# Peptides against a protein of PDB entry 7SID: the designs that were tried, part 24

Target 1, 151 residues: chain A of PDB entry 7SID
Amino acid sequence: LHMYLMLLKELPGEEYPLPMEDVLELLKPLSNVCSLYRRDQDVCKTILNHVLHVVKNLGQSNMDSENTRDAQGQFLTVIGAFWHLTKERKYIFSVRMALVNCLKTLLEADPYSKWAILNVMGKDFPVNEVFTQFLADNHHQVRMLAAESIN

## One batch from the design tools (peptide; made by RFdiffusion4, then SolubleMPNN)

Design b1_p11_6_s4 (from b1_p11_6, 8 letters changed)
Fold by OpenDDE base, seed 1:
Structure b1_p11_6_s4 (fold): chain B 151 residues (1-151), chain A 11 residues (1-11)
Amino acid sequence: as target 1 above (151 residues)
Amino acid sequence: MQEIYDKIINS
């Protein structure tokens, strides 16, 4: 776990984007890690904070390639699962704040939610629609973070 | 994708 988290943390930023093939390799263990540690709030927060680098890579690639669609799909599936568990009140505010930052980064990469769509319980939800729901979050810091992101 | 989703939700 720690080695994987360190790898995610050390991913290059927008100045040096990874090849999509490398992004796909990084995404392979992600679902397993999330599944195994879904009840660990600290690990979930760390994962969500570190995958921000993945979002930046996803938004700068050729959207017409199969690898891009595959990577986006796998990533959004994981984010959708975190959103689902959030709706079930499984996560404390610090994890929800990390999720909001992920959604914010997705919106920066895809302002019109052309590809940033979450599938939850068999239904599609554009990230902008999901994001606005955090404006009504029970925790004031989460609401503030969401509000600051749209202004 | 559904498999990934189910694995996390049902864990």
Scores: peptide ipSAE 0.699, ipTM 0.966, DockQ to the pose 0.964
Fold by OpenDDE base, seed 2:
Structure b1_p11_6_s4 (fold): chain B 151 residues (1-151), chain A 11 residues (1-11)
Amino acid sequence: as target 1 above (151 residues)
Amino acid sequence: MQEIYDKIINS
């Protein structure tokens, strides 16, 4: 876990985007890690904070390639799972804060949610629609972060 | 993708 999290944390930013093939390789273990540690709030927060680097790489790639669609799909599936569990009140505010930051980064890359769409329980939810729900979060810091992020 | 989703939410 530690080595994987370090790898995610040290990914190059948008200045030096990774090939999409490399992004796919990095995403492969992600679902397993999330599955194993979904009940650990600190690990979930750390994961969500570190995968922000992945979003930046996804937004810099050719949207027409199969690998790009695959990588976007895998990443959005993980985010959708975190949102699903958030709706079930499984996460404390600090994890929800990290999730809001992920959604914010996605919206920066895809403001109109053309590809940033979460599929939860077989239904599609554009990220901009999902993001709006955090404006009504029970925790004031989450609401504040969501409100500031739409500026 | 569905398998990834199910694995996380059902773990």
Scores: peptide ipSAE 0.699, ipTM 0.966, DockQ to the pose 0.969
Fold by OpenDDE base, seed 5:
Structure b1_p11_6_s4 (fold): chain B 151 residues (1-151), chain A 11 residues (1-11)
Amino acid sequence: as target 1 above (151 residues)
Amino acid sequence: MQEIYDKIINS
C-alpha cells in the first residue's frame, strides 16, 4: 500500500502529463486498494488526495482514443463508488472534503460534464450535479469548500 | 466497470 500511494503522490503534474497507457497501468491496482481499505478513513483520504494528479492527466489527453475512454471510465467508477458510500454516510468530513477536491478538479477539466459522469446504482449523475449536493453537507467546512470551489 | 463498482461497494 505504502509504495503504491507514494507512486501516486509522485506522479508528474500538469507540466509533464503521462501517456494514457501509463495512466491505465496505474489505475489497475486502484480498485483493489480502494476495496481493501474502504473502511479506513485515513487511507481513503490519502487515496483521494493523491488521485488528483490522475484527474489532471485524464483531462489533458486525446478524448477520442479508446485508452482515454477506458481510463476515464475506470477512474469515474471508483469515484462513483466513493460517492455512493458518502451518500450512505460512511465517510467523515475530511474524506468528503478530499472527494470535493476531486470533483472540483474534474469540473476544471470538464466544466460541462461531457465525460465526467458518475454511474451509481445504474443511474448517471453528471459531476456538476453531484458537486452541488455538497453545498448542503452537514459539516460546515465541507459546505465552505464547495462554495469556494464554485467561485 | 460494474465489476469494479461492485467489489468496492460490497467489500
Scores: peptide ipSAE 0.697, ipTM 0.966, DockQ to the pose 0.969
Fold by OpenDDE base, seed 3:
Structure b1_p11_6_s4 (fold): chain B 151 residues (1-151), chain A 11 residues (1-11)
Amino acid sequence: as target 1 above (151 residues)
Amino acid sequence: MQEIYDKIINS
């Protein structure tokens, strides 16, 4: 786990994007890690903080279209699962703040929600629609973070 | 994708 998280943390940014094939390989174990540690708040927070580097690699236009859609789909499925569990009140405020940062980064990569769409309980929700719900979060720090992110 | 989703939600 720790080695995998360190790898995610040290991924290059948007200025030096990874090949989409490498992104796909990095995403393969992600769902398993999330499944095993979904009840560990600290691990979930760390995962959400480190996958921000993955988002910076998903918005590239010079990648294979099929591989790009696959990578985006796998990543958004994981984020959608975290959103689902958040709605079920499974996560403390610090994890929700990390999720808000993920959604913000997705909106920066896809301002028009062309691909940044979460499927939750069989329904599609654009990330901007999901993001606005955090403006009404029960915790004041989450509300403040969401409010600052839209400006 | 649904398998990934279900695995996390039902874990």
Scores: peptide ipSAE 0.699, ipTM 0.966, DockQ to the pose 0.970

Design b1_p11_7_s1 (from b1_p11_7, 3 letters changed)
Fold by OpenDDE base, seed 4:
Structure b1_p11_7_s1 (fold): chain B 151 residues (1-151), chain A 11 residues (1-11)
Amino acid sequence: as target 1 above (151 residues)
Amino acid sequence: EDLSFLDVLKP
């Protein structure tokens, strides 16, 4: 886990995106890793903070390749799972803040949720609609972060 | 519910 997280942390930003093939390889184990540690708040927070780099890479890539669509799908699956478990009140505020940052970055790349759509339990949820829910979060820091993200 | 990430994708 730690080596994997280190790799995610060192991903380049929007200015120098990785080839989509490399991003895809990094995403392949992500769902399994997240699932294994879904009950560990600290690990989840760390994962969400580090995958911000993945979002930045996805946003700067060409959208017409199969690898891009595959990478987007795998990433959105993870975000959707975290969001779903958040609705189930499984995560503390620090994890929710990390999730908000991921959602913010998604919206920066796709403001109108053309592709940023979470599929959870067979239903589609556009990220822009999901994001607004955090404006009413129970924790003040989460609300403030969400509010900052839309301005 | 206490779901795995894969379970979230299932109805």
Scores: peptide ipSAE 0.150, ipTM 0.784, DockQ to the pose 0.364
Fold by OpenDDE base, seed 5:
Structure b1_p11_7_s1 (fold): chain B 151 residues (1-151), chain A 11 residues (1-11)
Amino acid sequence: as target 1 above (151 residues)
Amino acid sequence: EDLSFLDVLKP
């Protein structure tokens, strides 16, 4: 886990985007790692914070690339799972804050949810519709973060 | 028990 978290933190360039091939290699184990630690709030928060860099890389890439579509799919799978478990009240507010930041970044890259669509249990949920649910979150900090993201 | 990520992906 530690080595993987270091890769998530260190590899994605803040100023320069990673090659899409490297992004794909980084995303391959992500679903399994998240599933293994899904009950650990601190690990989930850390993962969600680190994958923000991956989202930024996806937004800066060529959307016509097959590798880009594959990477987007791998990432959206993970976000969809976190959102589903959030609806089941499995995560504390700090994890939900990190998830909202991921959704915000997705909306910045895809404001009209053309590719940012979560598939959960065989159903499609556009991220812009998913995001509005956090405006009614039980925790005031989550509501405030969501509201600030709209402006 | 909480659903695994793989379970969430099931149709």
Scores: peptide ipSAE 0.149, ipTM 0.785, DockQ to the pose 0.383
Fold by OpenDDE base, seed 3:
Structure b1_p11_7_s1 (fold): chain B 151 residues (1-151), chain A 11 residues (1-11)
Amino acid sequence: as target 1 above (151 residues)
Amino acid sequence: EDLSFLDVLKP
């Protein structure tokens, strides 16, 4: 786990995108790792903070469309799962803060929701629609972070 | 019990 997290942390940001093939390889085990540690708040927070780099990289990629779509899909699967479990009140505010940051970054990368759509339980949810729900979060810091993203 | 990430994606 720690080695994997370190690899995610070291991903370059928006200004220094990686080849999509490399991003895809890093994303392959992500869903399994998240599932295994889904009950560990600290690990989930760390994962969500580190995958911010992945979001930035996905938004700047001009690589093969099929690989890009695959990478985007795998990433959105993870975000959708975290969002779903958040709705079921499984995560503390600090994890939700990290999730909001991911959603914010997705909106910056795809403001028109061309690909930033969460598929959960067979239904599609545009990220902008999902993001708006955090304006009414029970924790004041989450609400504030969401509000700052709108302004 | 909490769903796995795979379970969350099931229709």
Scores: peptide ipSAE 0.153, ipTM 0.786, DockQ to the pose 0.415
Fold by OpenDDE base, seed 1:
Structure b1_p11_7_s1 (fold): chain B 151 residues (1-151), chain A 11 residues (1-11)
Amino acid sequence: as target 1 above (151 residues)
Amino acid sequence: EDLSFLDVLKP
């Protein structure tokens, strides 16, 4: 786990995007890692903070590329799972803030949710609709973080 | 029971 988290941390942002092939390799084990540690708040927070760089990389890529769509799908699967567990009240505010930052970054890359759509339990949820739910979060810092993204 | 990440993908 530690080595994998370090690799995610070292992922360049928008200013220095990685080749999509490298992004795909990093995303392959992500779902399994997240599932194993889904009850560990610290690990989940760390993962969500690190994958912000993945979103930035995906936003800089050609949207028509098959590899880009594959990477987007794998990433959105993980985000959808975190959101679903958040709805089940499984995460503390610090993890939810990290998730909101991911969603915020997704909307910055895809303001109209052309590709940023979460599929959870066979149902589609555009990220912009998911994001607005955090405006009513129980924790004031989460609400504030979500609100600053609207204006 | 809590859903796993893989379970979230199931219909």
Scores: peptide ipSAE 0.154, ipTM 0.785, DockQ to the pose 0.386

Design b1_p11_7_s2 (from b1_p11_7, 5 letters changed)
Fold by OpenDDE base, seed 2:
Structure b1_p11_7_s2 (fold): chain B 151 residues (1-151), chain A 11 residues (1-11)
Amino acid sequence: as target 1 above (151 residues)
Amino acid sequence: DDLSFLDVLQP
């Protein structure tokens, strides 16, 4: 786990985009790692904070590339899973804060949710619609973070 | 929660 988290942490941000092939390789084990540690709030928070770099890379990538679509799909799968478990009240506010930051970055890249769509249990949920739910979050800091993104 | 991330993908 530590080694994988370090790889995610060292991932170049928006200013230094990674080749999509490298992004894809990093995303391959992500779903399994998240699933394994889904009950650990600290690990989940750390993962969500680190994958912000991936979101930034995906947002500026060529949308016509097959590898881009594949990477987007794998990433959105993980975000969708975190959102789903959030709906079931499985995560504390700090994890939800990290999730909102990921969603904010997605909306900046795709404000109309053309590709930023969460598929959960066979149903599609556009990120712009998902994001509005955090405006009514039980924790005030989560609501505030979501609200400032609207402006 | 017993739901795995892979299970979330299944309808």
Scores: peptide ipSAE 0.098, ipTM 0.760, DockQ to the pose 0.414
Fold by OpenDDE base, seed 1:
Structure b1_p11_7_s2 (fold): chain B 151 residues (1-151), chain A 11 residues (1-11)
Amino acid sequence: as target 1 above (151 residues)
Amino acid sequence: DDLSFLDVLQP
């Protein structure tokens, strides 16, 4: 886990994107790692903070590329799972803050949710609709963070 | 809660 988290942390952002092939390799184990540590708030927070770089990388890629769509799908799968568990009140505010930052970055890259769509339990949820729900979060810092992105 | 990330994807 430690080594994997370090690799995610070192992922370049928007200003220096990685080749999509490298992004795909990093995303392959992500779902399994998240599932394994889904009950660990600290690990989940760390993962969500690190994958911000992945979102920035994906936003700089050609959206018509098959590899880009594959990477987007793998990433959105993980975000969808975190969102679903958030709705079940499984995560503390600091984890929700990290998730909102991911969603915010997704909307910056895809304001009209052309590709940023979460599929959870066979149902599609555009990220802009998902994001709006955090405006009513129980924690004031989460609400404030969400509100910053829509103004 | 026994729901995993894989379970979320494959109901």
Scores: peptide ipSAE 0.096, ipTM 0.759, DockQ to the pose 0.372
Fold by OpenDDE base, seed 5:
Order: structure tokens, then C-alpha cells, then sequence
Structure b1_p11_7_s2 (fold): chain B 151 residues (1-151), chain A 11 residues (1-11)
């Protein structure tokens, strides 16, 4: 786990995007890692903080290649899973804060959710619609972060 | 007894 998290942490930001092939390789084990540690709040928070770099890489890339579409799908699937479990009240506020930051970054790249769509249990949920739900979060800091991102 | 993370994943 620690080795993998270090690799995720070292991903370049939006200023220096990685080749999509490299991003795709890093995403391959992500779902399994998240699944294994889904009940560990600290690990989930750490993962979500690290994948912010992936969001930045995907957001500024052309989405017309097979590798780009594949990477996008794998990433959005993971985000969708975290959101789904958030709806089921499985995560504390600090994890939800990290998730909101991921969604915020997606909206910065795709304000109208043309490609930023979460597919959960066979249904599509545009990120802009998902994001607005955090304006009504039970924790004041989550609401504040969401409101700041919109305004 | 909660939903598995992988169960949320769609092929």
C-alpha cells in the first residue's frame, strides 16, 4: 500500500501532465486498493488527496484516444464508488472534503459535465449535479468548501 | 455487511 501511495503522490500536477499510458498503468491497481481499504477513513482520505493529480492530468488531456477514454473510465469509476459510499454515510467529513476537492477539480476542467459523468450501478450522474448535493452536507466545513467552489 | 467497493464498479 505505502509504495503505491507514494507513486500516486509523485504524480505531476496539471503543469506537467504525464503521458496517458503512464497514467493508465498507475490507475490499474487503484480499484483493488480502494476496495481493500474502503473502511479505513485515513487511507481513503489519502488516496483521494493523491488522485487529485490524476484529475488534473485527465482534465487537460484530449479525450479522443482509446487510452484516454480508458483512463477516464477507470478514474471516474473509482470516484463514483467513493461518492456512492458517501451517500450511504460511510465516510467522515474529512474524506468527504477530499472527495469534494476531486469533484471541484473535475468541474474546473468540465463545468457542464460533458465527460465528467459518474456511472454508478448502471446509472449516469453528471458531476455538476453530484457536486450540488454537498451544499446540503451535514458538516459545516463540507458545505463551506462546496459553496466556495460554486461561487 | 456494507456494499463492496468493487460491487459499485461497472465494467
Amino acid sequence: as target 1 above (151 residues)
Amino acid sequence: DDLSFLDVLQP
Scores: peptide ipSAE 0.095, ipTM 0.757, DockQ to the pose 0.270
Fold by OpenDDE base, seed 4:
Structure b1_p11_7_s2 (fold): chain B 151 residues (1-151), chain A 11 residues (1-11)
Amino acid sequence: as target 1 above (151 residues)
Amino acid sequence: DDLSFLDVLQP
Protein backbone atom coordinates (compact mmCIF):
# COMPACT_ATOMS: atom_id res chain seq x y z
CA LEU B 1 0.00 0.00 0.00
CA HIS B 2 2.61 2.53 1.01
CA MET B 3 4.63 1.99 -2.10
CA TYR B 4 1.53 2.38 -4.22
CA LEU B 5 0.58 5.56 -2.40
CA MET B 6 4.04 6.93 -2.95
CA LEU B 7 3.68 6.41 -6.68
CA LEU B 8 0.37 8.25 -6.67
CA LYS B 9 1.84 11.12 -4.68
CA GLU B 10 4.73 11.62 -7.07
CA LEU B 11 2.63 11.87 -10.21
CA PRO B 12 3.34 14.95 -12.33
CA GLY B 13 0.86 17.80 -12.34
CA GLU B 14 -1.18 19.31 -15.12
CA GLU B 15 1.81 20.88 -16.83
CA TYR B 16 3.55 17.56 -17.25
CA PRO B 17 0.92 14.87 -17.61
CA LEU B 18 1.83 11.23 -17.81
CA PRO B 19 1.01 9.14 -20.83
CA MET B 20 -2.48 7.77 -20.44
CA GLU B 21 -1.12 4.25 -20.58
CA ASP B 22 0.87 4.94 -17.44
CA VAL B 23 -2.15 6.46 -15.74
CA LEU B 24 -4.14 3.35 -16.51
CA GLU B 25 -1.53 1.14 -14.93
CA LEU B 26 -1.71 3.18 -11.75
CA LEU B 27 -5.51 3.13 -11.71
CA LYS B 28 -5.91 -0.59 -12.21
CA PRO B 29 -5.31 -1.58 -8.59
CA LEU B 30 -6.90 1.55 -7.13
CA SER B 31 -10.43 0.24 -6.67
CA ASN B 32 -9.17 -2.88 -4.94
CA VAL B 33 -6.90 -0.90 -2.65
CA CYS B 34 -9.68 1.50 -1.75
CA SER B 35 -12.10 -1.33 -1.13
CA LEU B 36 -9.65 -3.15 1.09
CA TYR B 37 -9.05 -0.08 3.25
CA ARG B 38 -12.52 1.45 3.01
CA ARG B 39 -12.95 1.25 6.79
CA ASP B 40 -9.65 2.97 7.56
CA GLN B 41 -10.24 6.71 7.69
CA ASP B 42 -6.58 7.69 7.56
CA VAL B 43 -5.82 5.49 4.59
CA CYS B 44 -8.87 6.71 2.72
CA LYS B 45 -7.90 10.31 3.35
CA THR B 46 -4.40 9.66 2.11
CA ILE B 47 -5.63 7.89 -1.01
CA LEU B 48 -8.02 10.68 -1.88
CA ASN B 49 -5.32 13.30 -1.39
CA HIS B 50 -2.93 11.44 -3.63
CA VAL B 51 -5.37 10.72 -6.45
CA LEU B 52 -5.65 14.47 -7.03
CA HIS B 53 -2.64 14.03 -9.26
CA VAL B 54 -4.51 11.43 -11.28
CA VAL B 55 -7.40 13.84 -11.80
CA LYS B 56 -5.00 16.47 -13.06
CA ASN B 57 -3.55 14.01 -15.55
CA LEU B 58 -7.00 12.98 -16.75
CA GLY B 59 -8.04 16.58 -17.22
CA GLN B 60 -5.12 17.35 -19.48
CA SER B 61 -5.78 14.47 -21.84
CA ASN B 62 -7.95 14.52 -24.92
CA MET B 63 -11.24 12.68 -24.81
CA ASP B 64 -10.98 10.77 -28.08
CA SER B 65 -8.84 7.96 -26.73
CA GLU B 66 -10.19 4.66 -25.50
CA ASN B 67 -7.52 4.67 -22.83
CA THR B 68 -8.70 8.06 -21.62
CA ARG B 69 -12.27 6.86 -21.33
CA ASP B 70 -11.12 3.75 -19.54
CA ALA B 71 -9.03 5.76 -17.09
CA GLN B 72 -11.89 8.16 -16.46
CA GLY B 73 -14.23 5.29 -15.81
CA GLN B 74 -11.95 3.62 -13.33
CA PHE B 75 -11.34 6.86 -11.49
CA LEU B 76 -15.00 7.84 -11.39
CA THR B 77 -15.87 4.42 -10.02
CA VAL B 78 -13.62 5.05 -7.04
CA ILE B 79 -14.90 8.57 -6.45
CA GLY B 80 -18.46 7.34 -6.73
CA ALA B 81 -17.82 4.68 -4.14
CA PHE B 82 -16.33 7.17 -1.71
CA TRP B 83 -19.25 9.50 -2.25
CA HIS B 84 -21.76 6.72 -1.73
CA LEU B 85 -20.14 5.65 1.51
CA THR B 86 -20.01 9.29 2.56
CA LYS B 87 -23.77 9.51 2.17
CA GLU B 88 -24.00 6.44 4.34
CA ARG B 89 -22.07 8.41 6.98
CA LYS B 90 -19.08 6.12 6.87
CA TYR B 91 -16.38 8.80 6.73
CA ILE B 92 -15.23 11.51 9.12
CA PHE B 93 -14.81 15.11 8.07
CA SER B 94 -11.15 14.80 7.10
CA VAL B 95 -11.99 12.16 4.52
CA ARG B 96 -14.85 14.26 3.22
CA MET B 97 -12.46 17.20 2.92
CA ALA B 98 -10.22 15.14 0.69
CA LEU B 99 -13.19 14.00 -1.37
CA VAL B 100 -14.31 17.59 -1.89
CA ASN B 101 -10.88 18.42 -3.22
CA CYS B 102 -11.16 15.59 -5.70
CA LEU B 103 -14.58 16.75 -6.80
CA LYS B 104 -13.31 20.30 -7.13
CA THR B 105 -10.51 19.16 -9.38
CA LEU B 106 -12.94 17.16 -11.49
CA LEU B 107 -15.12 20.21 -11.95
CA GLU B 108 -12.12 22.28 -12.94
CA ALA B 109 -11.42 19.77 -15.68
CA ASP B 110 -15.08 19.28 -16.58
CA PRO B 111 -17.17 22.14 -15.23
CA TYR B 112 -20.34 21.00 -16.96
CA SER B 113 -19.99 17.35 -15.99
CA LYS B 114 -19.82 16.13 -19.56
CA TRP B 115 -17.84 13.09 -18.53
CA ALA B 116 -17.54 13.60 -14.78
CA ILE B 117 -20.57 11.54 -13.87
CA LEU B 118 -20.64 9.15 -10.95
CA ASN B 119 -22.46 5.91 -11.53
CA VAL B 120 -23.50 4.34 -8.25
CA MET B 121 -25.68 1.26 -8.16
CA GLY B 122 -26.86 1.85 -11.70
CA LYS B 123 -27.78 5.50 -11.22
CA ASP B 124 -25.91 8.49 -12.67
CA PHE B 125 -24.92 11.47 -10.55
CA PRO B 126 -23.26 14.45 -12.25
CA VAL B 127 -20.33 15.69 -10.18
CA ASN B 128 -21.56 19.28 -10.24
CA GLU B 129 -24.75 18.17 -8.50
CA VAL B 130 -22.87 15.93 -6.10
CA PHE B 131 -20.46 18.72 -5.20
CA THR B 132 -23.14 21.18 -4.12
CA GLN B 133 -24.30 18.74 -1.46
CA PHE B 134 -21.13 19.41 0.50
CA LEU B 135 -22.19 23.03 0.94
CA ALA B 136 -24.62 21.62 3.48
CA ASP B 137 -22.17 19.24 5.14
CA ASN B 138 -22.51 18.82 8.90
CA HIS B 139 -18.91 19.86 9.53
CA HIS B 140 -18.03 23.54 9.19
CA GLN B 141 -14.63 22.93 7.62
CA VAL B 142 -16.16 20.81 4.88
CA ARG B 143 -18.74 23.50 4.15
CA MET B 144 -16.03 26.14 4.06
CA LEU B 145 -13.86 24.14 1.71
CA ALA B 146 -16.78 23.48 -0.60
CA ALA B 147 -17.70 27.14 -0.63
CA GLU B 148 -14.14 28.19 -1.39
CA SER B 149 -13.95 25.66 -4.20
CA ILE B 150 -16.99 27.06 -5.98
CA ASN B 151 -15.63 30.60 -6.04
CA ASP A 1 -24.32 -1.04 4.85
CA ASP A 2 -20.82 -2.43 4.70
CA LEU A 3 -20.22 -2.38 0.98
CA SER A 4 -17.09 -3.05 -0.96
CA PHE A 5 -16.30 -0.73 -3.82
CA LEU A 6 -17.46 -3.39 -6.25
CA ASP A 7 -20.72 -3.76 -4.36
CA VAL A 8 -21.40 -0.06 -4.86
CA LEU A 9 -21.62 -0.68 -8.58
CA GLN A 10 -24.41 -3.21 -8.19
CA PRO A 11 -27.76 -3.24 -6.41
Scores: peptide ipSAE 0.087, ipTM 0.752, DockQ to the pose 0.371

Design b1_p11_7_s3 (from b1_p11_7, 4 letters changed)
Fold by OpenDDE base, seed 4:
Structure b1_p11_7_s3 (fold): chain B 151 residues (1-151), chain A 11 residues (1-11)
Amino acid sequence: as target 1 above (151 residues)
Amino acid sequence: MDLSFLDVLKP
């Protein structure tokens, strides 16, 4: 786990994006890792913080590539799962803070939610609509972060 | 269909 998290953390940003093939390889175990540690708040927070780099890489690729679509799908599946579990009150505010940052980054990469759509149990949720829900979060710091992020 | 989502949601 720690080695994998380190790889996520050290992923180059949008200025120096990795080849999409490499991004795909990095994303392959992500869902399994998230599933295994879904009950660990600290690990989930760490994962969410580190996958910000993945979003930056995804945003720099063209939408015509099959690999890009595949990578986006794998990533969005994980984000959708975290969001769903958040709705079920499974995560404390610090994890939700990290999730908001992910959603913010997604919107920066895809302002019109062309690809940034969460599919949860067969239903589609555009990230822009999901993001606005955090403006009404129960925790004041989450609300503040969401409000600041839309500026 | 990608079922990884379901894996994450397992109790």
Scores: peptide ipSAE 0.038, ipTM 0.710, DockQ to the pose 0.190; fails the geometry check
Fold by OpenDDE base, seed 5:
Structure b1_p11_7_s3 (fold): chain B 151 residues (1-151), chain A 11 residues (1-11)
Amino acid sequence: as target 1 above (151 residues)
Amino acid sequence: MDLSFLDVLKP
């Protein structure tokens, strides 16, 4: 776990995006890691903070390649799972804060949710519609972060 | 804990 998290942390930022092939390789084990540590709030928060770099890479990439579509699918699956568990009140506010930051970054890359669509239990949820739900979050800091992200 | 979310993580 620590080796994988270190790798995610050291990912290049928005200014220097990774080749999509490298992004895809990083995403391959992500779902399994998230599943294994789904009950550990600190690990989930750390993962969500680190995958912000992945979102930035996806947003700057050419969307016309097979690898891009595959990477988008792998990433959106993970975000959809975290959102689903959030709806079931499984995560504390600090994890939800990290999730909102991921959703914010997705909206910056795709404001009209052309590709940023969460498929959860066979149903599609555009991220722009999902994001508005956090404006009514029970925790004031989550509401504030969501509101600031729109402004 | 409801583990139905695992279906979301499946390819």
Scores: peptide ipSAE 0.042, ipTM 0.694, DockQ to the pose 0.192
Fold by OpenDDE base, seed 1:
Structure b1_p11_7_s3 (fold): chain B 151 residues (1-151), chain A 11 residues (1-11)
Amino acid sequence: as target 1 above (151 residues)
Amino acid sequence: MDLSFLDVLKP
């Protein structure tokens, strides 16, 4: 786990994107890692903070590439799972803050939700609609963070 | 609702 988290942390941002092939390799174990540690708030927070770099990389890639679509799909599946578990009140505010940052970054990369769509239990949820729900979060810091991105 | 993380990932 530690080594994997370090790799995610060291992923280059928007200014220096990784080749999509490398992004795909990093995403392969992500769902399994998230599943194993879904009840560990600290690990979930760390994962969500680190995958911000993945979002930035995906936003700089050719959206028409098959590899890009594959990477986007794998990433969005994980984000959708975190969102679903958040709705079931499984995560504390600090984890929700990290999730909102991910969603914010997705909207910055894809303001019209052309590809940023979460599929949860066979139903599609555009990220902009999902993001709006955090404006009514029970914790004031989460609401404030969400409000910053819509202005 | 008792839904595992994997159940969410693999609907």
Scores: peptide ipSAE 0.033, ipTM 0.662, DockQ to the pose 0.253
Fold by OpenDDE base, seed 2:
Structure b1_p11_7_s3 (fold): chain B 151 residues (1-151), chain A 11 residues (1-11)
Amino acid sequence: as target 1 above (151 residues)
Amino acid sequence: MDLSFLDVLKP
């Protein structure tokens, strides 16, 4: 786990995007890691914070590339899962805040949710619609973080 | 999009 998290942390950000092939390789084990540690709030928070780098890379990539679409799909599956479990009140506020940061970054890259769509249980949920739900979050800090994104 | 991950995460 530590080694994988380190790789995610060291991923170049928006200013220095990775080749999409490398992004795909990093995403391959992500779902399994998330599943294994889904009940560990600290690990989930750390994962969500680190994958912000992936979001930044995806936002700068060629949207028409097959590899880009594949990477987007794998990433959005994980985000969708965290969102789904959040709806079932499985995560504390700090994890939800990390998730909101991911969603904010997605909206910055895709404000009209052309590709940023969460597919959960066979249904599509555009991130712009999903994001508004956090404006009504039970925790004050989560609401505030979501609200500042509107500006 | 593969949804198998969602199944594993079911409570």
Scores: peptide ipSAE 0.040, ipTM 0.698, DockQ to the pose 0.190

Design b1_p11_7_s4 (from b1_p11_7, 4 letters changed)
Fold by OpenDDE base, seed 1:
Structure b1_p11_7_s4 (fold): chain B 151 residues (1-151), chain A 11 residues (1-11)
Amino acid sequence: as target 1 above (151 residues)
Amino acid sequence: SDDSFLDVLKP
């Protein structure tokens, strides 16, 4: 886990995107890692904070590329799972803050949710609709962060 | 609900 988290942390930001092939390799174990540590708040927060770099890379990639679509799909699947568990009150506010930051970054890259759509339990949820739900979050800091992204 | 993370990941 530690080694994997370090790799995620070292991902370049928007100014220096990684090749999509490298992004795909990093995303391969992500679902399994998240599943194993889904009940660990600190690990989940760390993962969500680090995958912000992945979102930035995905937003700059050629949308017509098969590799881009594959990477987007793998990433959105994980984000959808975190969102679903958030609705079930499984995560503390600090984890929800990290999730909102991920969603914010997705909306910056795709304001109209053309590709940023979460599929959870067979249903599609555009990220812009998902994001607005955090405006009514129980924790004031989460509401404030969400509001800053909308305004 | 006691849905596992992997269950949520399933299409």
Scores: peptide ipSAE 0.060, ipTM 0.756, DockQ to the pose 0.287
Fold by OpenDDE base, seed 4:
Structure b1_p11_7_s4 (fold): chain B 151 residues (1-151), chain A 11 residues (1-11)
Amino acid sequence: as target 1 above (151 residues)
Amino acid sequence: SDDSFLDVLKP
């Protein structure tokens, strides 16, 4: 886990995007790691904070290739799972804050949710639609973060 | 697999 988290943390940001092939390799174990630690709030928060770099890399991709779609799909699957568990009240506000930051970054990269669509339990949810739900979050800091992202 | 995390969410 620690080694993988370090790899995620060391991902180049928007300024120096990774080749899509490298992004794919990093995403391969992500689902399994998230699954194993889904009940650990601290680990989930850490993962969500680190995957912000992945979102930035995905947003810089101007190619509509199979690899791009694959990377986007794998990432969105994980985000969708976190969102689903959030709706089930499985995560504390600090984890939800990290998730909102991921969603915000996705919207910056894809403001019209052309590719940023969460598929959860066979149903599609555009990220812009998902994001607005956090305006009604039970925790005031989450609501504020969501509102500030729009204003 | 890539879907294992989502699969765990199933009842």
Scores: peptide ipSAE 0.044, ipTM 0.713, DockQ to the pose 0.430
Fold by OpenDDE base, seed 5:
Structure b1_p11_7_s4 (fold): chain B 151 residues (1-151), chain A 11 residues (1-11)
Amino acid sequence: as target 1 above (151 residues)
Amino acid sequence: SDDSFLDVLKP
């Protein structure tokens, strides 16, 4: 886990995007790692903070390539799972704030949720619709972060 | 007990 988190932390920012081939290799174990540590709030927060770089890379890539579509699917799978567990009240506010930051970055890249759609249990949830739910979050800091993202 | 991370996405 430690080595994997270090790799995620060292990902280049949006000014230095990675090739989609490299993104795919990094995303390959992500779902399994998240599943294994889904009950660890600190690990989940750390993962969500680190994958912000992946969101930035996806937003700057050509969505017409096969590798981009594959990377998009793998990433959205992870975000969808975190969102679903959030709806089931499994995560504390600091994890939800990290998730909101991921959703905000997705909306910056895709404001109308043309490709940013979460598929959970066979149902599609556009990220712009998912995001508005955090405006009514029980924790004031989460509501404030969501509101700042809209303004 | 929570379901597995991937099971959440299955119909």
Scores: peptide ipSAE 0.046, ipTM 0.725, DockQ to the pose 0.447
Fold by OpenDDE base, seed 3:
Structure b1_p11_7_s4 (fold): chain B 151 residues (1-151), chain A 11 residues (1-11)
Amino acid sequence: as target 1 above (151 residues)
Amino acid sequence: SDDSFLDVLKP
């Protein structure tokens, strides 16, 4: 886990996009790692913070390639799962804040949710619609963070 | 729920 997290942390951001093949390789184990540690709040927070680099990188890629769509799908699967479990009140506010940051970054890359769509339980949820739900979060810091993206 | 992380996304 530690080694994997370090790799995620070292991903270049928006200014230095990686080849999509490298992104795919890094995303491949992500869902399994998240599944194993889904009940560990600290690990989940760390994962969500580190995958911000992936979001920034994806936003700079040509979205028309098959590899790009695959990478987007792998990433959105994980984000969708975290969002779903958040709705079930499984995560503390610090994890939710990390998730909001991911969603915020997605919206910066795709403001109209052309590709940033969460598929959960067979239903599609555009990230822009998902994001607005955090404006009504029970924790004031989460609400504030969500509101900052709108201004 | 005690569902796995991946099971949450299954239709």
Scores: peptide ipSAE 0.047, ipTM 0.727, DockQ to the pose 0.433

